# Peptides against a protein of PDB entry 5HDT: the designs that were tried, part 154

Target 1, 163 residues: chain A of PDB entry 5HDT
Amino acid sequence: MVVKTFMDMDQDSEEEKELYLNLALHLASDFFLKHPDKDVRLLVACCLADIFRIYAPEAPYTSPDKLKDIFMFITRQLKGLEDTKSPQFNRYFYLLENIAWVKSYNICFELEDSNEIFTQLYRTLFSVINNGHNQKVHMHMVDLMSSIICEGDTVSQELLDTV
Target 2, 163 residues: chain A of PDB entry 5HDT as posed
Amino acid sequence: MVVKTFMDMDQDSEEEKELYLNLALHLASDFFLKHPDKDVRLLVACCLADIFRIYAPEAPHTSPDKLKDIFMFITRQLKGLEDTKSPQFNRYFYLLENIAWVKSYNICFELEDSNEIFTQLYRTLFSVINNGHNQKVHMHMVDLMSSIICEGDTVSQELLDTV

## One batch from the design tools (peptide; made by RFdiffusion4, then SolubleMPNN)

Design b2_p28_6_s1 (from b2_p28_6, 17 letters changed)
Fold by OpenDDE base, seed 5:
Structure b2_p28_6_s1 (fold): chain B 163 residues (1-163), chain A 28 residues (1-28)
Amino acid sequence: as target 1 above (163 residues)
Amino acid sequence: SVLPKAFTEEEKKKYKEWRKEHLKLIEE
């Protein structure tokens, strides 16, 4: 399982990082980002989250457009957090906790469309957050949003309006 | 700007423990 491979990989596993680099690049292709199967997209998102963790503070993706596509894709997957009783909820939770812990979205600060990415992230999180989520889910959502506000050099008025 | 997080040794340990706890759940 590809998901397990990246989950088990550490940031200092240099040989494995090199071995699976091409797979990491392939997972960011349109074939996977636009895959028609919702479960496949979620697994891809989890892999991408681990890829950002493994290669932090850098990312193997060199194209700004590709990075934007990836983070917009991940943001869309976070909508699945709204159903706490979903059979896939554990994977959605993993996705949230991973990107919050690693601060993966921070790579977007250097992107031209950073405000768009962060705005979509905030809108998505606010749309799914509810009292049915446990404290850990709420904490990760707040951490993810607050870290971007506190660490960003500039925040658009549109983003401020959503906070 | 602040970059994505490179884990400290303590954080690496925490992640490994977290991974052991959640790996099977993610595979379900």
Scores: peptide ipSAE 0.213, ipTM 0.777, DockQ to the pose 0.715
Fold by OpenDDE base, seed 2:
Structure b2_p28_6_s1 (fold): chain B 163 residues (1-163), chain A 28 residues (1-28)
Amino acid sequence: as target 1 above (163 residues)
Amino acid sequence: SVLPKAFTEEEKKKYKEWRKEHLKLIEE
C-alpha cells in the first residue's frame, strides 16, 4: 500500500526520498486529485500529508500552481471531519493531525495565493467543527490554525475576526 | 521558522510511536 510506504518513511530517509520522488509527483497529478472515488481521494490526501512531512521543510513540487491545487485538495478532504461516525473518520483524523503537527500549510506562505488557501482552510474547519469532536480533534484544529496566525501579519483581519 | 517542521530527534521518536497507532487505523 502506497499510504503505508510513505507513513513508514522518515524525514532523514534520503535514499528512499530519492527513490519515491517520482511516485510523490505522480500522486499530485490530476488523475489522483480529481479521482472519482471519494475514498481514493482521502487516501491520496493522507499520502500527500506524509509527503509534505518527509520532504519538510521543503516540498518536492516545484510548481506554485500545483502546490495550490494540492492544498486546496487537502482542504476539501478535511470537510470529511464533520461526520464523526463515518467509517473513514480515523483517516480524516490522521490527515488533520499530521498536517497540524508538521505545519505543512506553512509552505503556502511562499505562494501568491496564500490568502485564498488559508481563508478556505479556516472556512472549512469552522464549517465542520462541532461538539461531537473530541478534545484532540479540537486541539489539532486550533494548532493548525495557530500555526498560520502566529506567523506574523500574513493573515487578513477578516480571517482573524473569525477566530 | 516559518517553514514546515523538520523534526528533532525527540520528535522523530514521538512520530514513530504516533504512526504505529495510525497505521492500524488507516489500514482498516
Scores: peptide ipSAE 0.246, ipTM 0.796, DockQ to the pose 0.680
Fold by OpenDDE base, seed 4:
Structure b2_p28_6_s1 (fold): chain B 163 residues (1-163), chain A 28 residues (1-28)
Amino acid sequence: as target 1 above (163 residues)
Amino acid sequence: SVLPKAFTEEEKKKYKEWRKEHLKLIEE
């Protein structure tokens, strides 16, 4: 139900954004980011993706360390894209499409450890990309990677070597 | 740097249609 709540919320829904702000903050807690259930972590990632969409261009998370933790967490969830036959693939697909469309990772450009975040994202995407993915999945993967390279102020040599 | 996307009105409409398609999938 929480997933649906954020999924249905619009960027201009100011009253709802205020109402669910504390829930958004709570979802970024270690309790959820380090939840032992893989399915729960995936749902949390989907919620976080929608939270970044809703509050764009900003995020309710003010701590750079917390933002890093969140995006490293989301990046780890994207590993689930590797198995196109997984019953959870549709949720991984949603996660990918959302963050690619919203360009949520772009908030990381202002973080001190942005290069680490982007490097891990690239490594993950290249690790999971395969011929079993449909054209839309490939498109969003490429779009996500291209946006970071083209729009970033600084890119590490390691990231450039990956491209 | 470029910030995360604030949707245009056209993009808002597209997203609403998009999320309708995925709502069932994410709840299943």
Scores: peptide ipSAE 0.224, ipTM 0.783, DockQ to the pose 0.716
Fold by OpenDDE base, seed 3:
Structure b2_p28_6_s1 (fold): chain B 163 residues (1-163), chain A 28 residues (1-28)
Amino acid sequence: as target 1 above (163 residues)
Amino acid sequence: SVLPKAFTEEEKKKYKEWRKEHLKLIEE
């Protein structure tokens, strides 16, 4: 229900963006980020990805610590891309394609712990990449990583040596 | 660095079609 609301919302839906702002903020609470159900966490991640899309180029989250928590949370969910035969794979694919298209992680360049976030992202993606993924999945993974490397100007040499 | 993408009108249309395909997957 909530995931559908944000999925159907456009970036220029100003009235709706204002109306659901508090809900967007609530979805980033520990209640959802640390929800015991992994399927719920995946849906939360998809909602958060859409929230970043809707409010792009900005984000409704003002706390750097909260932004870090959110992106580390999303990164953890991307581990689910490993099993291409899982029933939830299509939701993981949605998450990947969304954040790659929107370039949501680029918000992290302004964060103090950006290198940590990007390092964890790369490690996670390299961990889950396998030959079972189709060309689109591979393309989005590469696009996500390449955008950070090529468009960012504050990526550590250590991270570059890793990729 | 480049900020998250603000969609053009063409991209908005493309995304609208894209999300229609994925909405059913999210609800499954």
Scores: peptide ipSAE 0.229, ipTM 0.787, DockQ to the pose 0.709

Design b2_p28_6_s2 (from b2_p28_6, 13 letters changed)
Fold by OpenDDE base, seed 5:
Structure b2_p28_6_s2 (fold): chain B 163 residues (1-163), chain A 28 residues (1-28)
Amino acid sequence: as target 1 above (163 residues)
Amino acid sequence: SVLPRAFTEEEKEEYKKRREELLKKIAE
């Protein structure tokens, strides 16, 4: 199982990181990012989150356009957090916890379109946050947002208006 | 800006524990 392979991999597993580099690149292809199955897209997002964890503080994706596509893709998947009773909610939680813990979005500060990415992230999080979420979900959402606002060098006015 | 972070050994173990807990929940 591809998802389990990356989920069980450590950041210091240098030989494995090199071995599965091509797979990591393939998972970011349009075939997976635009997959018609919603559950498949969620699994892809979780796998990509693990890839960012494994290769932190860097990423195996060298194209700024590809990085933007990936994070916009992950952001779209986070909309699934709105339904706390979904059978897939635990996977959405995994995605949220992972990217919050790793601070994966912080790599976007190097992208010229970072403000667009962060704005969409905040809009998405604010749209799905509700009283049905437990404290851990809220904590991860706040942690994810604060890591960008408090540690970022620049914040657009649009992002400030969203908050 | 702050880069995505590398985990300490302690954090790696904690993350592994959290993954295992989440996997159990997903399997239910």
Scores: peptide ipSAE 0.150, ipTM 0.750, DockQ to the pose 0.844
Fold by OpenDDE base, seed 1:
Structure b2_p28_6_s2 (fold): chain B 163 residues (1-163), chain A 28 residues (1-28)
Amino acid sequence: as target 1 above (163 residues)
Amino acid sequence: SVLPRAFTEEEKEEYKKRREELLKKIAE
C-alpha cells in the first residue's frame, strides 16, 4: 500500500527516501492530481503531505509550477474538513495535522505565486471551519494560518482582506 | 523557521505516536 509506505517512513530514512523518490514524483503527476475519484484524491493528498514531511525542510519537487499545482491540490482537498461526521474525516484530519505541524506550505514562500496559494488556503479554511470542529482542529487551522502570516516576508492586500 | 521543519528526535517520536493513533481511527 503506497499510502502506508509513506506514512510509516521517517525523515532520517535516507535509503528509503532515495528508493521511493520516483514514486513521490509519480504521485504528483496529473494522473493522480486530477483523478476523478475524490477518495483517491484524498489519499493522494495524504501521501503528498507525508512526502513533504519526509523530505522536509526540502522537497523532491523542483519545478515551481509543480509545487504550485500540488499545494493548490492539497488546498482543494481540505474542503472535506467541513463535514466532521464523514467517514473520511479522520483522513482529512490527518492531512490537516500533518501540514500544520510540518509547516509544509512554507516551501511556497519561494514561489512567485505564493500569495495566490496562501489566499486560496485561507479562503478554504475559513469556508470549512465550523462549530462542529473540536479544539484540536481549530488549533491546527490557526497554527497553519499564523505560521504563514508571521514568518512570511510579505502579505498581500488580498490575503489581508481575506482574513 | 521559514522552511518546513525537520523534526527533532522527540518530535519524531511524538509524530509516530500520533500517526499510530490516527491509523487506528482510519482503520475503524
Scores: peptide ipSAE 0.029, ipTM 0.661, DockQ to the pose 0.778
Fold by OpenDDE base, seed 2:
Structure b2_p28_6_s2 (fold): chain B 163 residues (1-163), chain A 28 residues (1-28)
Amino acid sequence: as target 1 above (163 residues)
Amino acid sequence: SVLPRAFTEEEKEEYKKRREELLKKIAE
């Protein structure tokens, strides 16, 4: 199972990181990012989050356009946090916790379209946040947003209006 | 800007514990 493979991999597993590099690259292909199955897209997002964790502080993806596509993709999956009663909520929680803890979106600071990515992230998080979420979910959302606001060099007016 | 973080040994262990807990919940 590909999902479990990356979930179980550690950051210091250098031999495994090299071995599964091609698989990591394949998971970022349009085939997976545009997969018609919602559950598959969620699993892909979790794998991508783990890939960013494993290869932190860098990423195996060298194309700025590809990185943008990936983070826009992950952002779209975070919409699933809106339904706390969903049977898939635990996977959405895993996705949120992972990217918040690792600070994966911080790679986007080097991208030309960083403001677009961060704006979409904030809009998504504010659209799904509700009183049904427990303190842990709220904490991870705040950690994710505060990291970007505090560490970013520039913030668009559109993003400021969203916050 | 601060890049995505590399975990300390303590953080790696903590993350593994939390990951295992979440994996168990997902498997339910």
Scores: peptide ipSAE 0.115, ipTM 0.735, DockQ to the pose 0.840
Fold by OpenDDE base, seed 3:
Parts: sequence; C-alpha cells; structure tokens
Structure b2_p28_6_s2 (fold): chain B 163 residues (1-163), chain A 28 residues (1-28)
Amino acid sequence: as target 1 above (163 residues)
Amino acid sequence: SVLPRAFTEEEKEEYKKRREELLKKIAE
C-alpha cells in the first residue's frame, strides 16, 4: 500500500526518495486531489503529509500553484476532525499530528498566497474544534496555529482576526 | 525555524513510536 510505503520511509532514505519521486508528483495530480471518494482523499492527504515529512525542509513540488493546491486540499481534509466517533478519525488524527509536528505548512511562507492558506487553515481548525477532542488533538491544533504565528515574519490583520 | 523540520535521530525514533501507536489505533 502506498500509504504504508511513505509512512515507513525516513527523511534520509535518499534512494527511496528518488525512486518514489514520480509517485509523489502523481499523488498531487487533480485525479487524486479531486477524487470523488472522501476516504481516498484522506489517504491521499496522509500520503502528501508523509511526503512533506520525508522531503522536509524541502518539497518535491516546484510549482507555487501546486503547493497552494495541495495545502488547500489538506486543509479541506482536516474538516473530518469534527467527528471524533468516525471510523476514519484516527487517520485524520495522523494527518493532524504529522503536519503539526513536521511544521509542513511553514513551507507556505514562501508562497504569495500564504495568507489565504493560513486563513483557511485557521478557519477550518476553529470550525472543527469541539469538546469531544482530547488533549492531544487540541495540542496539535494549537501547535499548528502557534507555529505559524510565532515563526512567521509577517501576520496579516485578517489572520489575527481569525485567531 | 520557519522551515519544516529535518528530524534528528531522536525525533525519528519518536516518530516511529508515534507511528506504531497510531497504526494500532487505526486497526481498532
């Protein structure tokens, strides 16, 4: 399984990183990002999160527009965190924990539309936060938002108003 | 650092631990 493959891959697995580069690029195609099955989209998001982990601090995606599409896509998947009783919640948790710990969104600081990406992320997180989430989930959500605010060189008023 | 993190060896081991825990949860 593709998900398992990327989950098991280390950042210093240079040969494997090269081997699966094309697969990483294909996973960012519209076929996967716009797949009609939400479970497939979740798996794709997890794979993409692992790809960002593996290639950190860089990314195999060279197009700013593609990076924006990917992170907007991941942000949309995070909406699934709202239902803590969902059978897929643990995969949503994996996605959240991964991107929070790796600080994957921080690559977006170099993008022209970073403010839009971060704003959508914050809005999404605040929309799904509820009392059903345990402390770990809340911690990762806070870590995501705090890292962007504290480590970013600029914060728009719109973003501040969102928080 | 603003950039996504490059893991230390300690962090890699921590990731493996977390991964295993998450896989167990997913399997439940």
Scores: peptide ipSAE 0.026, ipTM 0.652, DockQ to the pose 0.803

Design b2_p28_6_s3 (from b2_p28_6, 15 letters changed)
Fold by OpenDDE base, seed 3:
Structure b2_p28_6_s3 (fold): chain B 163 residues (1-163), chain A 28 residues (1-28)
Amino acid sequence: as target 1 above (163 residues)
Amino acid sequence: AKLPKAFTEEEKEELKKRREELKKLIEE
């Protein structure tokens, strides 16, 4: 499975990274980002998160528009964290933990629409945060939001209003 | 602005550990 392929890959695997570059690019296509099946979209998001992990600190995506699409896409998937009893919750947890740990959203700082991306991320996280989440989920959410605030050169008023 | 991190060996091992744990949970 494609998910396991990227999950098992390390940053130091240069030969493998080269081999799977095309696959990484295809996973960011509209075909996958706009896939009608929400479970497929979640898997795609997990794969994309792993791609950012593997290729960090760089990314195989060079288009600012594509990067924006990807992170807006990932942000939309995080809405699934709201239901802790969902059969897919573990995958949503994986997605959250990954992007928080890797600090994947830091790539967005170079984007013109970074404030929009971060604002949507914060809105999404605050919309799903609840007392039903365990400590680890809360920690990852806080880590993700705090890192962006601390490392950002500028923070929009809209983002500040969200926090 | 900081970029996504290049992981140290220690961080890679921790990430690997977490990944394996999560993979197990996801497969359930």
Scores: peptide ipSAE 0.106, ipTM 0.711, DockQ to the pose 0.877
Fold by OpenDDE base, seed 4:
Structure b2_p28_6_s3 (fold): chain B 163 residues (1-163), chain A 28 residues (1-28)
Amino acid sequence: as target 1 above (163 residues)
Amino acid sequence: AKLPKAFTEEEKEELKKRREELKKLIEE
């Protein structure tokens, strides 16, 4: 129900956004980010992706540390793209599509540890790319990486070495 | 997935302004 709620919500649903603000905040808690079930963590990541979409350009999360935790968490979930035959692959695709289309990672430029986040993202994507993915998956991966490179004012040498 | 709202150039400038405001809030 929670997943469906955020999936169906749009950016102009002001009353609904206010109603579910507390839920959005709770989804970023350690309880969900460190949930022992891998499938639950994937669903949480998808919800977080939708939250960033819905509340853009304003994120409901105001703590830099929390934002870092969230994007590091989402990055870890993207490793699931490596298995194209997994029954959960479609949800991993959903996550990738949302993150790439919304350009949610761009909010990380406002964080002190942006280079660390982007470096981990690139390492993760390159670890799973070229694994029998179709054109759409490749497109989203490229869009996600290129957007960060183009929008970034400064990029660490470590990130440059990864590319 | 439901796609985000398509923004005009004017709206994009407004979003940039809001993003800067958000950045300040995060830094506080």
Scores: peptide ipSAE 0.027, ipTM 0.522, DockQ to the pose 0.046
Fold by OpenDDE base, seed 2:
Structure b2_p28_6_s3 (fold): chain B 163 residues (1-163), chain A 28 residues (1-28)
Amino acid sequence: as target 1 above (163 residues)
Amino acid sequence: AKLPKAFTEEEKEELKKRREELKKLIEE
């Protein structure tokens, strides 16, 4: 299983990282990012989150446009956090925990469209936050947003209006 | 290297085992 493979891989697994580099690149293709099955898209998002963890502080994706597509894609998947009773909630939690811990979105500061990405992220998170979320979920959401605010040099007015 | 998930010692040992198995496959 591809999903399990990336979940079990750490940053020091140099041989494994090299072996699965091509697979990591393929997972960012339009075929997966625009897959019609929402459960598949969630698994893809989890894999992408693990890829950013594994290859940190760098990333195997070098195209700014591709990176934008990936993070906009991940942001869309975070909408699934809204239903705490969903059978897939554990995977949405995994996604949130991962990107918060790794601070994956911080790579977007190198992108020209960083403000658009962060704005969409904040809008999405605020739209799904509810009283059904436990303290751990809230903590990860705060950590994710705080890291971006603290490390950002400039913030657009649109983002400020969102916060 | 630390993972986002807090693994138990048992899980860490299992993870190491899986990695070793994978590395063997890579070397084949």
Scores: peptide ipSAE 0.024, ipTM 0.498, DockQ to the pose 0.057
Fold by OpenDDE base, seed 1:
Structure b2_p28_6_s3 (fold): chain B 163 residues (1-163), chain A 28 residues (1-28)
Amino acid sequence: as target 1 above (163 residues)
Amino acid sequence: AKLPKAFTEEEKEELKKRREELKKLIEE
């Protein structure tokens, strides 16, 4: 299973990283990013998060447009955090915890549309935050948002208005 | 701007621990 393959891979697994590079590239294709099944898209997002974890601080994706597509895609999946009682919540939690810990979105700072990506992320997170979330979820959300502000060279007025 | 995190050995161990815990939750 592809999901388990990436979940079990470490950053220093150089041989495995080389072997699965093509798979990582395929997972970012429109076929998967635009898959009609919501559960499949969630699994794809988790795999992509793991790919960024594994290849950090670099990424196998070199196209700015592709990186934008990926992070906008991941951002859309985070909407699933809104329902803490969902059977899929643990996978959404995995996604959140991963990207917060790895600071995956920091790769977006080099993108021309970084402010758009961060704005969408913040809007999404604020839209799903609720009292049903435990302290760990809240901490990951805060970590994710604060890291971007603290590490960024600039913050757009639009993003400031969102916060 | 800071790039995505490259992990120290200590952080790698912590990540492995977290990953295993999360895998269990996902598989349940």
Scores: peptide ipSAE 0.108, ipTM 0.730, DockQ to the pose 0.849

Design b2_p28_6_s4 (from b2_p28_6, 15 letters changed)
Fold by OpenDDE base, seed 1:
Structure b2_p28_6_s4 (fold): chain B 163 residues (1-163), chain A 28 residues (1-28)
Amino acid sequence: as target 1 above (163 residues)
Amino acid sequence: AKLPRKFTKEEKEEYKKWREEHLKLIEE
């Protein structure tokens, strides 16, 4: 239910954005990020992706440590893209396309540990990409990686070695 | 460094259609 609420919300829904701000903050708590159920974690990741979308260009999360935790969490969920025949693949597909289109990871450029986050993202994407993915999935993966390379202020040698 | 983007009017319409398509797939 919460997932659908954020999915249906657009970037111009100012009243709704204010109304659901506390819920958005609560979804980033350890209770949800460390939830034992894999399917729940995927739903949380989709909600977080939509939260970055509707509140863009400004995220409601102000703590650098919390932002790092969130993006490391989202990155871990992207591992589910590997199995194209999974019943949950469509949700993983939504997660990928959302973050690629919104460019939500651009928030990470201002974080001290940005190189660590981007390195993990690249490693994850390269580990899951396969011939079973359609052209759209490949396109969004390439778009996401290219955006970081082209728009980033600094790229570590470790990240360059990963690419 | 660039921030996450706010959509243009045209992109908003495209994203709405995209969301509807995904909602159908998720609800199946």
Scores: peptide ipSAE 0.257, ipTM 0.791, DockQ to the pose 0.817
Fold by OpenDDE base, seed 5:
Formats: sequence, structure tokens, C-alpha cells
Structure b2_p28_6_s4 (fold): chain B 163 residues (1-163), chain A 28 residues (1-28)
Amino acid sequence: as target 1 above (163 residues)
Amino acid sequence: AKLPRKFTKEEKEEYKKWREEHLKLIEE
């Protein structure tokens, strides 16, 4: 299973990182990002989150357009956090905690469309956050949003209006 | 701005525990 392969890989697994680099690049293709099956898209998002973890502090994706597509894609998947009773909720939980721990979205500060990405992230998180979430989910949502505000050089007025 | 995190030795160990817990949840 591809998801388990990347989940089990550590940041210092240099030989495995090299071995699965092409797979990491392939997973960011439009075929997967625009896959019609929502469960497949969730698995892809989890893999992408682990890819950012494994290759941190750098990303194997060098195209700004590709990076934007990936983070907009991941942001869209986070909408699944709204339904805490979903059979796939644990995977959405994994996705959230992973990107919060790794600070994956920090790559976006170097992108021209960073404000758009962060705005969509904030809107998504505020749309799904509810009292049914456990403390850890709330904590990671707040941590993710706070880290972007605190570590960013500039914050657009639009982003401030969403907070 | 900071880049995505390269984990310290201590953070790596904590993440390993977290990962193992999530693997169990995902496999259920």
C-alpha cells in the first residue's frame, strides 16, 4: 500500500527517499489530484502530506504552479473533517495532524499566490470546525492557523478578515 | 518564514509513537 509506504518512511531514510521520489512526483499529477473518487483523493492527500514530511525542509516539487495545485488540493480535502462520524474521519484526522506538525504550508510563503492559499485554508478550517471535534483536532487547527500568522512576514487584509 | 520542519531526535521519536497510533486507527 502506497499510503503505508510513505507513512512508515522517516525523514532520514535517504535510500528509500531516493527510491520513491518518482512515485512522489507521480502522485502530484493531475490524474491523482483530479481523481473522481473522493476516497482516492483522501489517500493521495495523506501521501502528499507524508511526502512533505519526508523531504522536509524541502519539497520534491519545484514548480510554483504545481505546489499551488497541491496545497489547494490538500485544503479541499480538509473539508472532510466536518463529519466526525465518517468512516474516513481517522484519515482526515491524520492529514490535519501531519500538516500541523510538519508545518507543510510554510512552503507557500515563497509562492506568489500565498495569500490565496492561506485564505482558502482559513475559510476551510473555520467552515468545518465545530464542538463535536475532540481537543486534539481543535488544537491542531488553531496551531496551524496561528503558525501561519505568526511566522508570515505580511498578512493580507483579506486573510485578517477571515480570522 | 520557517520551512517545513526537519524533526529533532526527540520529535522524531514522538512522531513515531503518533504514527503507530494512527496506523492502528487507519487499519481498523
Scores: peptide ipSAE 0.253, ipTM 0.789, DockQ to the pose 0.833
Fold by OpenDDE base, seed 3:
Structure b2_p28_6_s4 (fold): chain B 163 residues (1-163), chain A 28 residues (1-28)
Amino acid sequence: as target 1 above (163 residues)
Amino acid sequence: AKLPRKFTKEEKEEYKKWREEHLKLIEE
C-alpha cells in the first residue's frame, strides 16, 4: 500500500525517492485533497507528512499554491485529534507527531500566505486540544506551535492574538 | 526562516522505532 511505502522510506533513500517522486506528486492532486471519504483524506495526509519528511529540507512540490493547499489540507485533518476514542485516532496521532518531528510546516515560511496557514494551524490545535490527550500529544502540539513562532521572521498580529 | 530538517543519526533510529509502533497500532 502507498501509506506503508512512504512510511518505511528513509530520508537518505535516494533511489526510492527518485522512483516514487511521481507518486508523491500525484498524491497532492485535487483528486486526493478533495476526496469525499474522510478516511482516505487522513491516509493521504499521513502520506504527505511522510513525503515532506523524506524529501526534507526541500519539498518536491514547486508550486506555492499547491504547497498552500497541501498544508491547509493537513491542518483540516488535524481536527480529527479531538476525539481520542475514535478508531482513527492513532493515525491522527501519527500525523501530528510526524509533522512535529519533521517541522514540515517550516516550508510555509516562504509562502506569501504563511501567516494564514499558521493561524489556521494554531486555531485548529487550540480547538482540538483537551484533557483527554496524553502528555506526548500535548508536547507535540506545543512543540509545533513554539517552533513556528521562534523560527519565523515575522508573525501576524492575528496569529499573536491566537496564541 | 528554517526549513524542514534531516534527522541526525540518533533521531533516525528513534523515528524508525516510532514508526514501527504507530504502524502496529494502526494495523490493529
Scores: peptide ipSAE 0.309, ipTM 0.813, DockQ to the pose 0.836
Fold by OpenDDE base, seed 2:
Parts: C-alpha cells; sequence; structure tokens
Structure b2_p28_6_s4 (fold): chain B 163 residues (1-163), chain A 28 residues (1-28)
C-alpha cells in the first residue's frame, strides 16, 4: 500500500523521491484531504508525514496555501490521540512521533499563517493530552510543543496561561 | 529559516528501527 511505500523510503533515495513525487502531490489533493472516511484521512496524514520526512529539509509542495492546508489537516488528525484505546491509536501514535522527530512543522515558520497553524497545533495537543498516554507520547508532545516555542515563539502567552 | 531536518547517519539507524516497530503496529 501507499503508506508502506513512503514509510520504507529513505531521505537519501533521490531516484525514488523523483519517481514518487507526483504521487506525493496527489496525496495532498482536496480529494484526500477532504475525504469523508476518517480512517482514510489518518492514512493520508501518515503518508504526508513521511513525505515531509523524505523530502526534508524541503517539501514538494510549492503553494503556501497548500502547505497550510496540509498542516491544518495533520493537526486535525492529531485529535485522534485522545482515545488511547482506539483501534487506530497506533497510527495516530506514528503520526505524532514522526512529526516530532522530523520537526516537519518547522517548514511552517516560512508561512504567513504560521501563527494560526501553531496555535491550532497547541490547542489540539492540549485538548488531547491525558494521563492515559504513555511516557513516549507525552515526551513527543512536549518535544513538539517546546521546539515550536523555542524556535518560533509564535504561541501567545494567553494560550499558554489558559492551559 | 528553520526547516525540517535531515537525519545524521546515527539518527537514520535509529529512525529505521523506529519505522520497523511502527510498521508492525500499523499492520496489526
Amino acid sequence: as target 1 above (163 residues)
Amino acid sequence: AKLPRKFTKEEKEEYKKWREEHLKLIEE
């Protein structure tokens, strides 16, 4: 399947990155981002996370609006972390750890709407974090949030004080 | 500009192990 293809691809796979570039672009289409099936959207998010890993430090998406849509989309999927007993929790876990490790959201610093993206990310993570999460989940959540605070400082103090 | 990062050689190996673990989890 497509998700496995990107998961197995390395950052130095230049030939494969070129070969699957069109597929990466298609996965970011509205057809997939607005797919009615929640499970499909989760798989798409995982693929997109791997795409950002593979093409790091750059991204194959040239449109700032498209990048915003993608990261807002990924952020929405992270809401699924709230249910630790969900059958799809492992995929949500993969998504979280991937974006935290790769620091994929760092590309958003170049976007005009970076504040909106990071604000939504923080609100989402704050809303889903709970005592049911294991140490690794908490660690990656904290790592993801702290990296944005330290490197971007885009989150308002008001938001931080609310949580 | 702060960007997503490329892994060092050591990090690549760590990530590879991580991917292998998650491949199993996703396939379950």
Scores: peptide ipSAE 0.282, ipTM 0.802, DockQ to the pose 0.718

